# Designs tried in a protein design run: peptides against a protein of PDB entry 5Z08. Part 219

Target 1, 168 residues: chain A of PDB entry 5Z08
Amino acid sequence: RQKDEWAKKTSSLMKQLDWFIGEHLGAMLAAEELGGPVVGELMEIDPDDLSAGFNAHGKLKKATSQPDLDRRQRRIDDIWGPQDEQGQAHKRKRGADEALAASAEMRDLIEQLMNKLVEAGGDNSATYVEIPRESAAARFLVRSKVAMFHPNDARRLRLVDFGRDLDD
Target 2, 222 residues: chain B of PDB entry 5Z08
Amino acid sequence: GLPRLIDAIEEASKIPAKRRQTPIKPTIEKLTTHLYTHGASPDSLLRLADLLTLRNHLDQASLAAITRNLYPSSTVSDEVVLRFIGALGHGQLKPTLALQALFLRWLVMVYHLLENPGVLGQVYGVLFDLLDTAAIRPQLCHLLALVTRRKHVRPFRIQAILTLSRQTGGDPNLTGLLRVFKNYYPEIIVGDATKGRASAFKHPDPQWRQHLDEIQQRRSEA

## One batch from the design tools (peptide; made by RFdiffusion4, then SolubleMPNN)

Design b2_p22_4_s1 (from b2_p22_4, 13 letters changed)
Fold by OpenDDE base, seed 3:
Structure b2_p22_4_s1 (fold): chain B 168 residues (1-168), chain C 222 residues (1-222), chain A 22 residues (1-22)
Amino acid sequence: as target 1 above (168 residues)
Amino acid sequence: as target 2 above (222 residues)
Amino acid sequence: MEAAFSLRLLIAEIEENRRKLL
């Protein structure tokens, strides 16, 4: 009975998570990927710090050289710049596609992180998910204190263990 | 090399300044220059942590200078972290509160280089109990803001922060920490306890971070 | 409600419930 209630609650919460990712977070993550504002600056993470990303060693990449800032700014300008009705429709569609892609990436990443944490059985070395790229999704999870990079490998991400009691 | 510089400083630290045959300042300057240029290996970090945290005859200016240049070239071990945590609080054998604030600031700045970030979570209670120490509270709140997880956000700690916030007239660092707690428990009301602005806990030294990143990048290329 | 907060709450609650199921 209690297990069934916990299972139902877990299922309900997962649906809420999926909804939250799809309806709210996806668009914001897509905007971040396109060089827009950083999502969920609870801590004033200097936007300049987040724009730098993480290198292969878990370090914030230096904000890419002037050219990549220019590409992101151009991409923002390309997204938000005055476009004709057809251009706006294409931009809206592209924005929607990017939001869907970002939502899918976030869902998949969270699922992998949660699964690895369960599979590891307490082995911290086994809790890491290998990420193909540093994404807005990955960065957001780290900023949100939901995930953390491996100290020596920014390609490895793990879920923060919220439930280990300090006394165990 | 760095080990020889540390050897010389360790030996000098055993002797009162008035009884030293040679001034230590030139050796400290060589050490800090080396640390600034190359950083400290894990082994060197441990030795330097002992020099910084154990009672010795080094002057406060030298200890502060070493701490300000304590760039890890690699990772930071649990042992190094625990040396700095053990040095916190009041006591005749402990470093000055000013130096403790520098240690906490350092821990904030190297948090991402810890071999095991969980070590700070294990000593969370020790850190939290020091929040009443005004001299270290700003850096302590910042570190706790990084370390805090749901398991740490207990009703008694919420109440302790609320009480301390009232007693301090709404310390912005305590308000900032309470906001972090609210991220785990939305029912926490921050506004009633603190008429003040919450600290955002920005990186304490962007230039230091940039220089650390440069040192760390050289390791990855070697 | 900040997006990071909402996400952290949801994930934390999910993890807590999943652990209770193990």
Scores: peptide ipSAE 0.394, ipTM 0.510, DockQ to the pose 0.216; fails the geometry check
Fold by OpenDDE base, seed 2:
Structure b2_p22_4_s1 (fold): chain B 168 residues (1-168), chain C 222 residues (1-222), chain A 22 residues (1-22)
Amino acid sequence: as target 1 above (168 residues)
Amino acid sequence: as target 2 above (222 residues)
Amino acid sequence: MEAAFSLRLLIAEIEENRRKLL
């Protein structure tokens, strides 16, 4: 009975995590990948603000004409800058696709990290996941103190053991 | 007595005002006077909760007057609480948002008389999901501030409050609720968007509280 | 910080419950 309750609770929490990633985190991670603000520094990214583009410092580009936009900023402006109605629809779709991709990447990465922790059976050396790239997702997990890079290999990531009983 | 007054109002509530043979206002006034003087028993509270929450032909002024005089003479049952909670939200069959705000205010004022305070904790999610409704938000945040326990302070709710706080320009009631959350999780950062003055969630009506206490004391002496 | 905090709490709670299942 108690194990079943814990299983149900775990399932519920996983659903909450999936929802959180999909509805809140995905768009922010996509913005970071596109050269927008770093997730966790600017918490106030309205998906609609993502469409306005970001300056080289990750701030929402106000319509001021400053010329020397970094190539990445041009890409952001091309993706999120003010365009005609057709361009806006394509940009919204592309933004949605990037948010979905970022959400999927984050879900997969968290799942791998959690699975490796269970499989390692207490061997910290076996808890590392190999990451193909330093994604916004990976960086966010590290900044969040959820994961840590291997001290000698930035391609290896492990889940932090929080070891503390959350008081019920 | 009170049951006969409720009977008369229940029957009148089934009939449109234009088709009533007698004005209901004098009966409503007798009811509210009786409630003010003696309070409502648990059985009477349930009947009145149904009159207040179910769609009928009573006018909004009468419903508001009953709600403002809804003094419990004893405890408040789970069933009564659930009637009021079930009346919250949007829909054609729901009471007006103005009346819902009065119900939430009433629940705040009688919270200490609940037979089972845990009943509100069980419906915490339902209450929390209504925070986007501006018309009831002040009273809803106050009720949630009373009801919130550690088990309710979940990451998704923290994020939801923060998001809604930004969207509302830092509603002081949301900031107040977030401060309650922070009591359970001190690491919650109330960001600059919440720099607004937090609500202190003071008792909504001190005179009503005093009068309720007088009604409750008379029962303890009997 | 808020999203990071929320994620950390969720993962911590999941890990705690998973450990109880082992």
Scores: peptide ipSAE 0.394, ipTM 0.529, DockQ to the pose 0.267; fails the geometry check
Fold by OpenDDE base, seed 4:
Structure b2_p22_4_s1 (fold): chain B 168 residues (1-168), chain C 222 residues (1-222), chain A 22 residues (1-22)
Amino acid sequence: as target 1 above (168 residues)
Amino acid sequence: as target 2 above (222 residues)
Amino acid sequence: MEAAFSLRLLIAEIEENRRKLL
């Protein structure tokens, strides 16, 4: 009975995680991949502020004339740009597609990280997932202290074991 | 006695005001006077909860007057609580949002008299999902602030309240509720989402509280 | 910070429950 309750709870939590990634995190990660703000630093980016572009530090660039702002702003404006119904529909579709792609990448990465942690059976060397590139998803997990890179290999990522760190 | 007054109001509630042979207002005044003086027993509270929450022909002023004088002489049962919770939200069959706000305020003021405070924790999700309803949000946040336990502070609810706080321009009641969440999870940032002062959720009506205490004391002496 | 915190809480709770199933 208790195992069944824990299984149901785990399933419910997984659904909540999937929902959280899909409904909240995916769009923010997509914005980061497109040169938008770093997820977690600027949560209050008004869609209008997203249109204003971000500096190299992921901070909202003030509307001042610097050319690199103009390129990211133009990319954001190109992504969110012309008011034509077809252009808006294509941009909304592209934005939705990017959010879906980012959500899928994050889900897959988290799943791999969690599975490797379970499979490793306590062997820390076996807990690493190989990542093909440093994605917004991977960077976010590290910044969030959810994952850590291998000290000698930035292509290897592992989940932080929250259970052991409480007992030590 | 109180039961006879409730009987008369129940019968009148079935009939449109224009078709009533006798004005109901004098009976409502007698009821509210009795409630103010003696309070309502658990049985009377249940009957009054039905009158307040079910669709009937009573006018809004009468319903509000009854709610403002709804002093429990004893405890408040789960059934009474659930009647008021079930009356919340949007719908043609539900009470007005103004009356719902009075119900939530009442629940806040009688929270310490609930037979089982855990009943509100069981319906926490229902209450939380109504936070987008601006008209009831102040009292709803106050009630949630009393009810919230660690088990209710879930990531999706943290995100939802933060999002709603941004959308509302930093509603002080939402900020107050976030502060309650922060007591369980200190990492929650309250300030960035809300340029506003957090509500302290003070007692809504100190005079009502004092009068309730007087009614409750008379029962302990009897 | 809010999204990061929410994600940490979800993952921590999932991992806690998964460990209880083992």
Scores: peptide ipSAE 0.392, ipTM 0.529, DockQ to the pose 0.271; fails the geometry check
Fold by OpenDDE base, seed 5:
Structure b2_p22_4_s1 (fold): chain B 168 residues (1-168), chain C 222 residues (1-222), chain A 22 residues (1-22)
Amino acid sequence: as target 1 above (168 residues)
Amino acid sequence: as target 2 above (222 residues)
Amino acid sequence: MEAAFSLRLLIAEIEENRRKLL
């Protein structure tokens, strides 16, 4: 009975986490990836604002053709291209797609981190997930003190064990 | 009439109490009696909103008395609403938090008389950001419960409420607001993050409501 | 900060419950 309650609670919390990632965090992460504000800084980013792209200061870029924009900034500019009605619809769709992609990345990363922590059975060396790149998702988890990088390898990320830090 | 009473109070509000030639209390009592009997027109409401929200030399008891008797005889304009919303928060130029709580309570009680209820939805963020202010939180949650639509139920706000609920030990008003959010997103779990009963957000003053209805009925008969 | 705190709490609570299941 008690295990069933914990299982139900865990399932419920996982659904909440999934919802939180999908409905909110994804858009913010997408904005950060698109050169927008860092997730957790006071940015009211409307998914519609994702369409305008962000300057080096995290402010919405006006569509000025700067040639040396990195691939992601180009992707932002492509997402946020000409202001015609069709362009705006395409921009909204692309912003939504980036938010979905960021959500999926965050979900996957959290799942891996949580699974590794459980699988490690207390072995801290076995808790690391290898990340292909430093993503907005990874950075956010670290800033959130949810995860930490390996001290010698920024490609390895582990979940902070919140249970052990309470007993020490 | 009401305009003359407002004129007298406006003039008195410019002068420190110690420098007034006549006590303002009798004029305030006449005003509140008039408001209780007849209500305030849209124009009078705007003037009274300015008296209540702008820094002046009126005492807190007088301001509270006016607010408690601020019965609209007709509708409440966006401008009146925005005066009260603009008066919320911390700052030396802002009304006291006690008075702000009365303003929020008033907005709850007159919500059905707003010319454009959507105006509160436009300032939803401003209202929401004040939830950390304990003194106004009960009335603020109630107002937000009325105003909240699907477009306002954002994950950051869900999380902000959850966080604040934990920090407050499960404020029942926050739990009540989360239940409103859950109506739009059933997947929101209220129970584990919020120890306690949710507020039902009942009408703050049934007697005030009844009296308002009587004042409003006179308008429909005229 | 709010999103970060929220995520941390969700993860912590999930992990706590998962540990109880083991």
Scores: peptide ipSAE 0.394, ipTM 0.464, DockQ to the pose 0.245; fails the geometry check

Design b2_p22_4_s2 (from b2_p22_4, 12 letters changed)
Fold by OpenDDE base, seed 5:
Structure b2_p22_4_s2 (fold): chain B 168 residues (1-168), chain C 222 residues (1-222), chain A 22 residues (1-22)
Amino acid sequence: as target 1 above (168 residues)
Amino acid sequence: as target 2 above (222 residues)
Amino acid sequence: MEAAASLAMMIAEIEELRRKAL
């Protein structure tokens, strides 16, 4: 009975989290990913993440050749480019698409982080998720003190274990 | 009068300095004295803008002297503005970056006299794209600070400034421009990379402003 | 701030519940 109640409560909270990500965080994370304002007062724009800077034309300077970054940047330029009337509809659609993508990335990242924490069984070294890129989602989690980067490897992210005293 | 002086300089500008029969310096001095005393009409401004922006045989000192004395007696047309904007950037046919900085400074100082301030908003992208050019960045940021409206504040431009700010070690002019952006979008968090001192974008030359005001007043009384 | 705090609270509660369920 008690386990079932916990499972139900967990499921309910997961749904709330999913809703929160989709309805509130996604657009803000997308804006950050698109070179907009950083989400929340703790929005430290990591200099390294901004290193794939927009050129003077608002085009992302391609750090790494990954085709997906180019698409996001084009989407940024297209979302935030000059609003002609046709451009506004495309911009709104692209904005929605980027918000959806950011939401999906955040959901996936949180799920991976939570799963790794459970699987590690208390071994902190086993709690790290390898992230393919430093995303707005990853940065937001770190700024929120929900996640931490590995001290020697910014590609490794772990969930903060709120059950352990931060002093251990 | 001013038109005759411009005619003489236009003709001289077509000829290499070594092939000129008469030194141009005395004519330039007469022109700059006239400009200082009376200013330039819209028609004269256009002609002078062409002399300043088009490739010719005038020396850099002469071009700089004309630019420093380019007081409008009236308004500044879109055409004049576009001549100066078109002269910005990198290219063999473009004026030197030092002269471009003077043009941008001039645009800042005469911004209130533009017939259509919106013209600069239309070329906002062209201006913004030149922010990586260190030699003109201070004046460019100042001009952008005047021109920026909500429609120009885009995520990609925010990111571009932030990236460039990091690359430059926190140029105060870029930080100043980000503060202008923040006025339109308070949610813009200027990250630690921008914790530098922001430029206040003060008037570049108060004496030039005062003299411009005197020239403008004389026209309103005439 | 509010979004970050809300997210942190939800995640913390989920983590706690998951640990208790194990």
Scores: peptide ipSAE 0.173, ipTM 0.312, DockQ to the pose 0.174
Fold by OpenDDE base, seed 3:
Structure b2_p22_4_s2 (fold): chain B 168 residues (1-168), chain C 222 residues (1-222), chain A 22 residues (1-22)
Amino acid sequence: as target 1 above (168 residues)
Amino acid sequence: as target 2 above (222 residues)
Amino acid sequence: MEAAASLAMMIAEIEELRRKAL
């Protein structure tokens, strides 16, 4: 009985998470992959600082030379710019495809991370998933404090186990 | 409908129980039945939040019954949240600590329905300063565990939790909250005072969650 | 049971980030 209730609850939460990923998070992750704003960090950024853009380290670029502002403004404009010509349908389609791809990547990553946590049976060394790249999805999970990189290997990612990690 | 029931209870709440012409209990039962079946709209939630948090002549059993059946049918506004937060702590005009614990439990259970969960982050200091109040600490730690972000994890708050943990003999809820802090700052040394069992901050009422999900699902189909 | 609590907290964190991103 308790196991069945637990399974139902887990399923419900997973559905809610899946909905959130598909409807909201995927587009934002796609924007991050395309060099847009970092998901979840913008709330701490002064709107005036948003105009300066972000360096390769995700930090606000100091307002140095004009040309890099133009490229990011073009990317923002390419994502959000006015819907005039035939190129916009292709841009919308590309944006939608990127959002779908980002959603799929996040779903798959969460699933792998959750499965590894269950399979590990308490062995923290066995909870790591090998990731091919540091994706926006992986970075988001780490920023969210949902996942952690291996201290010695940024290609290994695990879920934060809030239940067990106190005993280690 | 629900608004008429709230009207009747609002009017009754202005009058001492001994001076009421009619018993309020049947109306409270109708209200709680309605809330259980349909949930409360944002407007109704605000009115009910006022009834629950403002000093009136309603009995504690009635207030607790309303709180236990306070299922949102939609989202929870910032204004509703702030009514409950404003009702926390010690004071002659504030609800009982038992009722405050129910409010905090409610906020935990509806956290995912908040229109702007950032509102709780804005009042983080107010919530954190209440951790010394033992009667509400379990639910307060749970809520703080949900609300805590990197910006809230400050050295003075880390030290405050550690100090309070020592003073309480290692309250598992404080240890649980410190674990959440450690997720943001791994360098936090959880000293011997935290070797105790940490609270896992499980959902406080699985049946309530399930029923809430059913009410929320009806909204998505409408 | 502990895994469910962890999952609930993780989901709550994601939901909070959702709200921050909105």
Scores: peptide ipSAE 0.052, ipTM 0.336, DockQ to the pose 0.061; fails the geometry check
Fold by OpenDDE base, seed 4:
Structure b2_p22_4_s2 (fold): chain B 168 residues (1-168), chain C 222 residues (1-222), chain A 22 residues (1-22)
Amino acid sequence: as target 1 above (168 residues)
Amino acid sequence: as target 2 above (222 residues)
Amino acid sequence: MEAAASLAMMIAEIEELRRKAL
C-alpha cells in the first residue's frame, strides 16, 4: 500500500516535472542556447521577445530602431526569420521546435541522471552521465544545484543526492 | 471582485479592531476564498503584500490566513518580493517572526513565479545576515538554498555558516545550506560541528504547490 | 532561478520517493 502510494506520487510528480519542462523550461532553455538570458534570470521570455534578440548580457534588446543590429540580433533575426507573415510563421515554428528540442534534451538528461543515481547503489563514481556537450539543460541543472559536474571531467554530470547526509 | 475585497480590508486595517463597526473576519474569509479559487493578480499581490508587511490593525490570524492563500495567478514582481524581504528582521514595526516565517515559506513556494529571481540574489546579504534569527532560519535556509549562486559563496559566508552551525549545535537547515555551498566549492571542509543530517529542503506544502499549479494552468489556457 | 528551484524541489522529492520505493 505505501509503496503504491509512493509510486503514484512519483508518477504524479513526474507528470508535473514533464509539464514544467515542456511548458515553462523548454522555451527558456532554447533562449539560452540561442544566446538569450541564462535560465532563471528572466522567467517569461515571450517567444516574440526572443525574436527581439538578446544583448551580450542576456537582456532583451529593446527593438531599438537603430540599424546596427549587432551580430546577436542578426543571429536571432536569422534564427527567428524575416518579418513577413511567412517569416513570422517560420519564426514561431522554429522557436517552438527549439523549445521542444530543449525540453526533450532536459527530459532525457534528467531521466538519465536519475536512472544512474539509482543504478549506482551508492557508488558515486557510477552516478555520472556522460554529456555530449555543456548544454543549457546541463548548465541549468548545475545552477539549480540538482546536478554536479565531475571535478576532473566537465563531460560527466551526476545528480545531487538530496538524501545523503553531508558526512557521506 | 478581489479589488473590492482588498479595499475593504485596507480600510479596516486602518482602524483598531475594537473600533470597527463591522467584523473583518467575513471579509477576510471572502478574500481567502477568492484567492484560493482564482489566485491574485500582480496588482492584487502588491496590495496584499503591503497589507501583510506594513504595520496595521489586522490581527495575526487574518494575516496568516491571507499569506496561506496568497496564490499568484500570474507572476510575482520584484516589488512584491522586496516588500516581503523588507518585512524581515527584528523591530517594532516589523511583522511577527511567525509571520515572517510564513512570508519566507511563501517566497520559497512561489520562487518559480518571480519575474526576476535575481532580485533575491541582490538582497542575498540581507537574507544571509538574518540566519542568526532562529524563528525564521528553517525557511530562510530553504530560500537561500534556492537563491545561492557561486557569486554568493564567499569565504566569510562559509565561515559564518560554520560558526553559526557550531553555535546552534548543528542546525540541519544550516547544514543543508552548507551542502548547497559545497556544491559550488567541493573543497569546503565541513568541520565536525556540521556533521549531521542536512535538511533536504523539500517543498513546504505539496498540496499548496498542486493548487498553485492548477491556478497557473488556468492562466496559461486563458 | 525560479524554474531551477521548482525543478530542484521536484527532483529532490522524486529522488526521495524513488529511494523509499526501493
Scores: peptide ipSAE 0.180, ipTM 0.418, DockQ to the pose 0.343; fails the geometry check
Fold by OpenDDE base, seed 1:
Structure b2_p22_4_s2 (fold): chain B 168 residues (1-168), chain C 222 residues (1-222), chain A 22 residues (1-22)
Amino acid sequence: as target 1 above (168 residues)
Amino acid sequence: as target 2 above (222 residues)
Amino acid sequence: MEAAASLAMMIAEIEELRRKAL
């Protein structure tokens, strides 16, 4: 019974994380990769957009699905948007594609980091993921204190083990 | 075609304006119109980079006009990048600081077209050492924000930015660069160094980007 | 709350739950 409850909670949180990546981070990460502002430091994340996404307790507010896609596109367009009508459609598509790609990269990276942490069985040396490049996603995770680079190898990234810090 | 226009400008660039038989302005206008319409091939970019970076008898307005219309039709080679980097800094043989700022802006705008983006990382130190030059600092910080990786974020560079930020009264561009550094070292306290708002390093010219995308798209269809 | 902090909290909670489920 308890294991099933934990599995359900994990699944729920994974869905929330996926939503957060897709709806909020993807566009910002794409903007950073394209030469826009660094995620969470230079972008005035409209506190209202974050506050609309997260309550005072860090829980996702039930965002209705449709308005958020337009906000994501607006964010890319606000950073990179052309003024002319015909260029807008191609740029919108490109911006959307870049946001999707950035979201996928972040999801994959988090998944790899989490899996390596579990597989390592407590061996810190085995927790590192080899990253092909220093992406906006990787930089964001480090900035968020969620991940750390290997001290001697910037191509190796590990998830911070929050559970160890709680047991010490 | 574009090569013939470049030939004419190269020859004219060897001669002082007062000794030219024909005004260069009409040829510059033809060149910039051609660049705006078709962009520049890698070979043409290299030749134009030499015209822009080497000391010659071209006037500053002409050099600026060429730079503003320097749309790559394809990729940008390491050689082209290095010509522009080599033109940065102080010296009698260097381009004006105003023109250097345009070069840095151009590098920011074409960063995604570089054949090897890593080339800028290799010259990171050269770029970083120019941060004290106020006239180019905004564009330089933007370029460094794109180029910076974990290997570049060293204690001495962190301290250098902090010191320069204090000396400049908290330049927003330096604060922006320091925030990029903070992505690699979260323990960096930005607030103590900078009372001011950080630059977001937005694209310098959205219209230029749009036009570049149109030129790039035409090549993919040909 | 900053996006970075929100992400960190979610990941921390997921890690804790995954560890408990093992």
Scores: peptide ipSAE 0.164, ipTM 0.321, DockQ to the pose 0.217

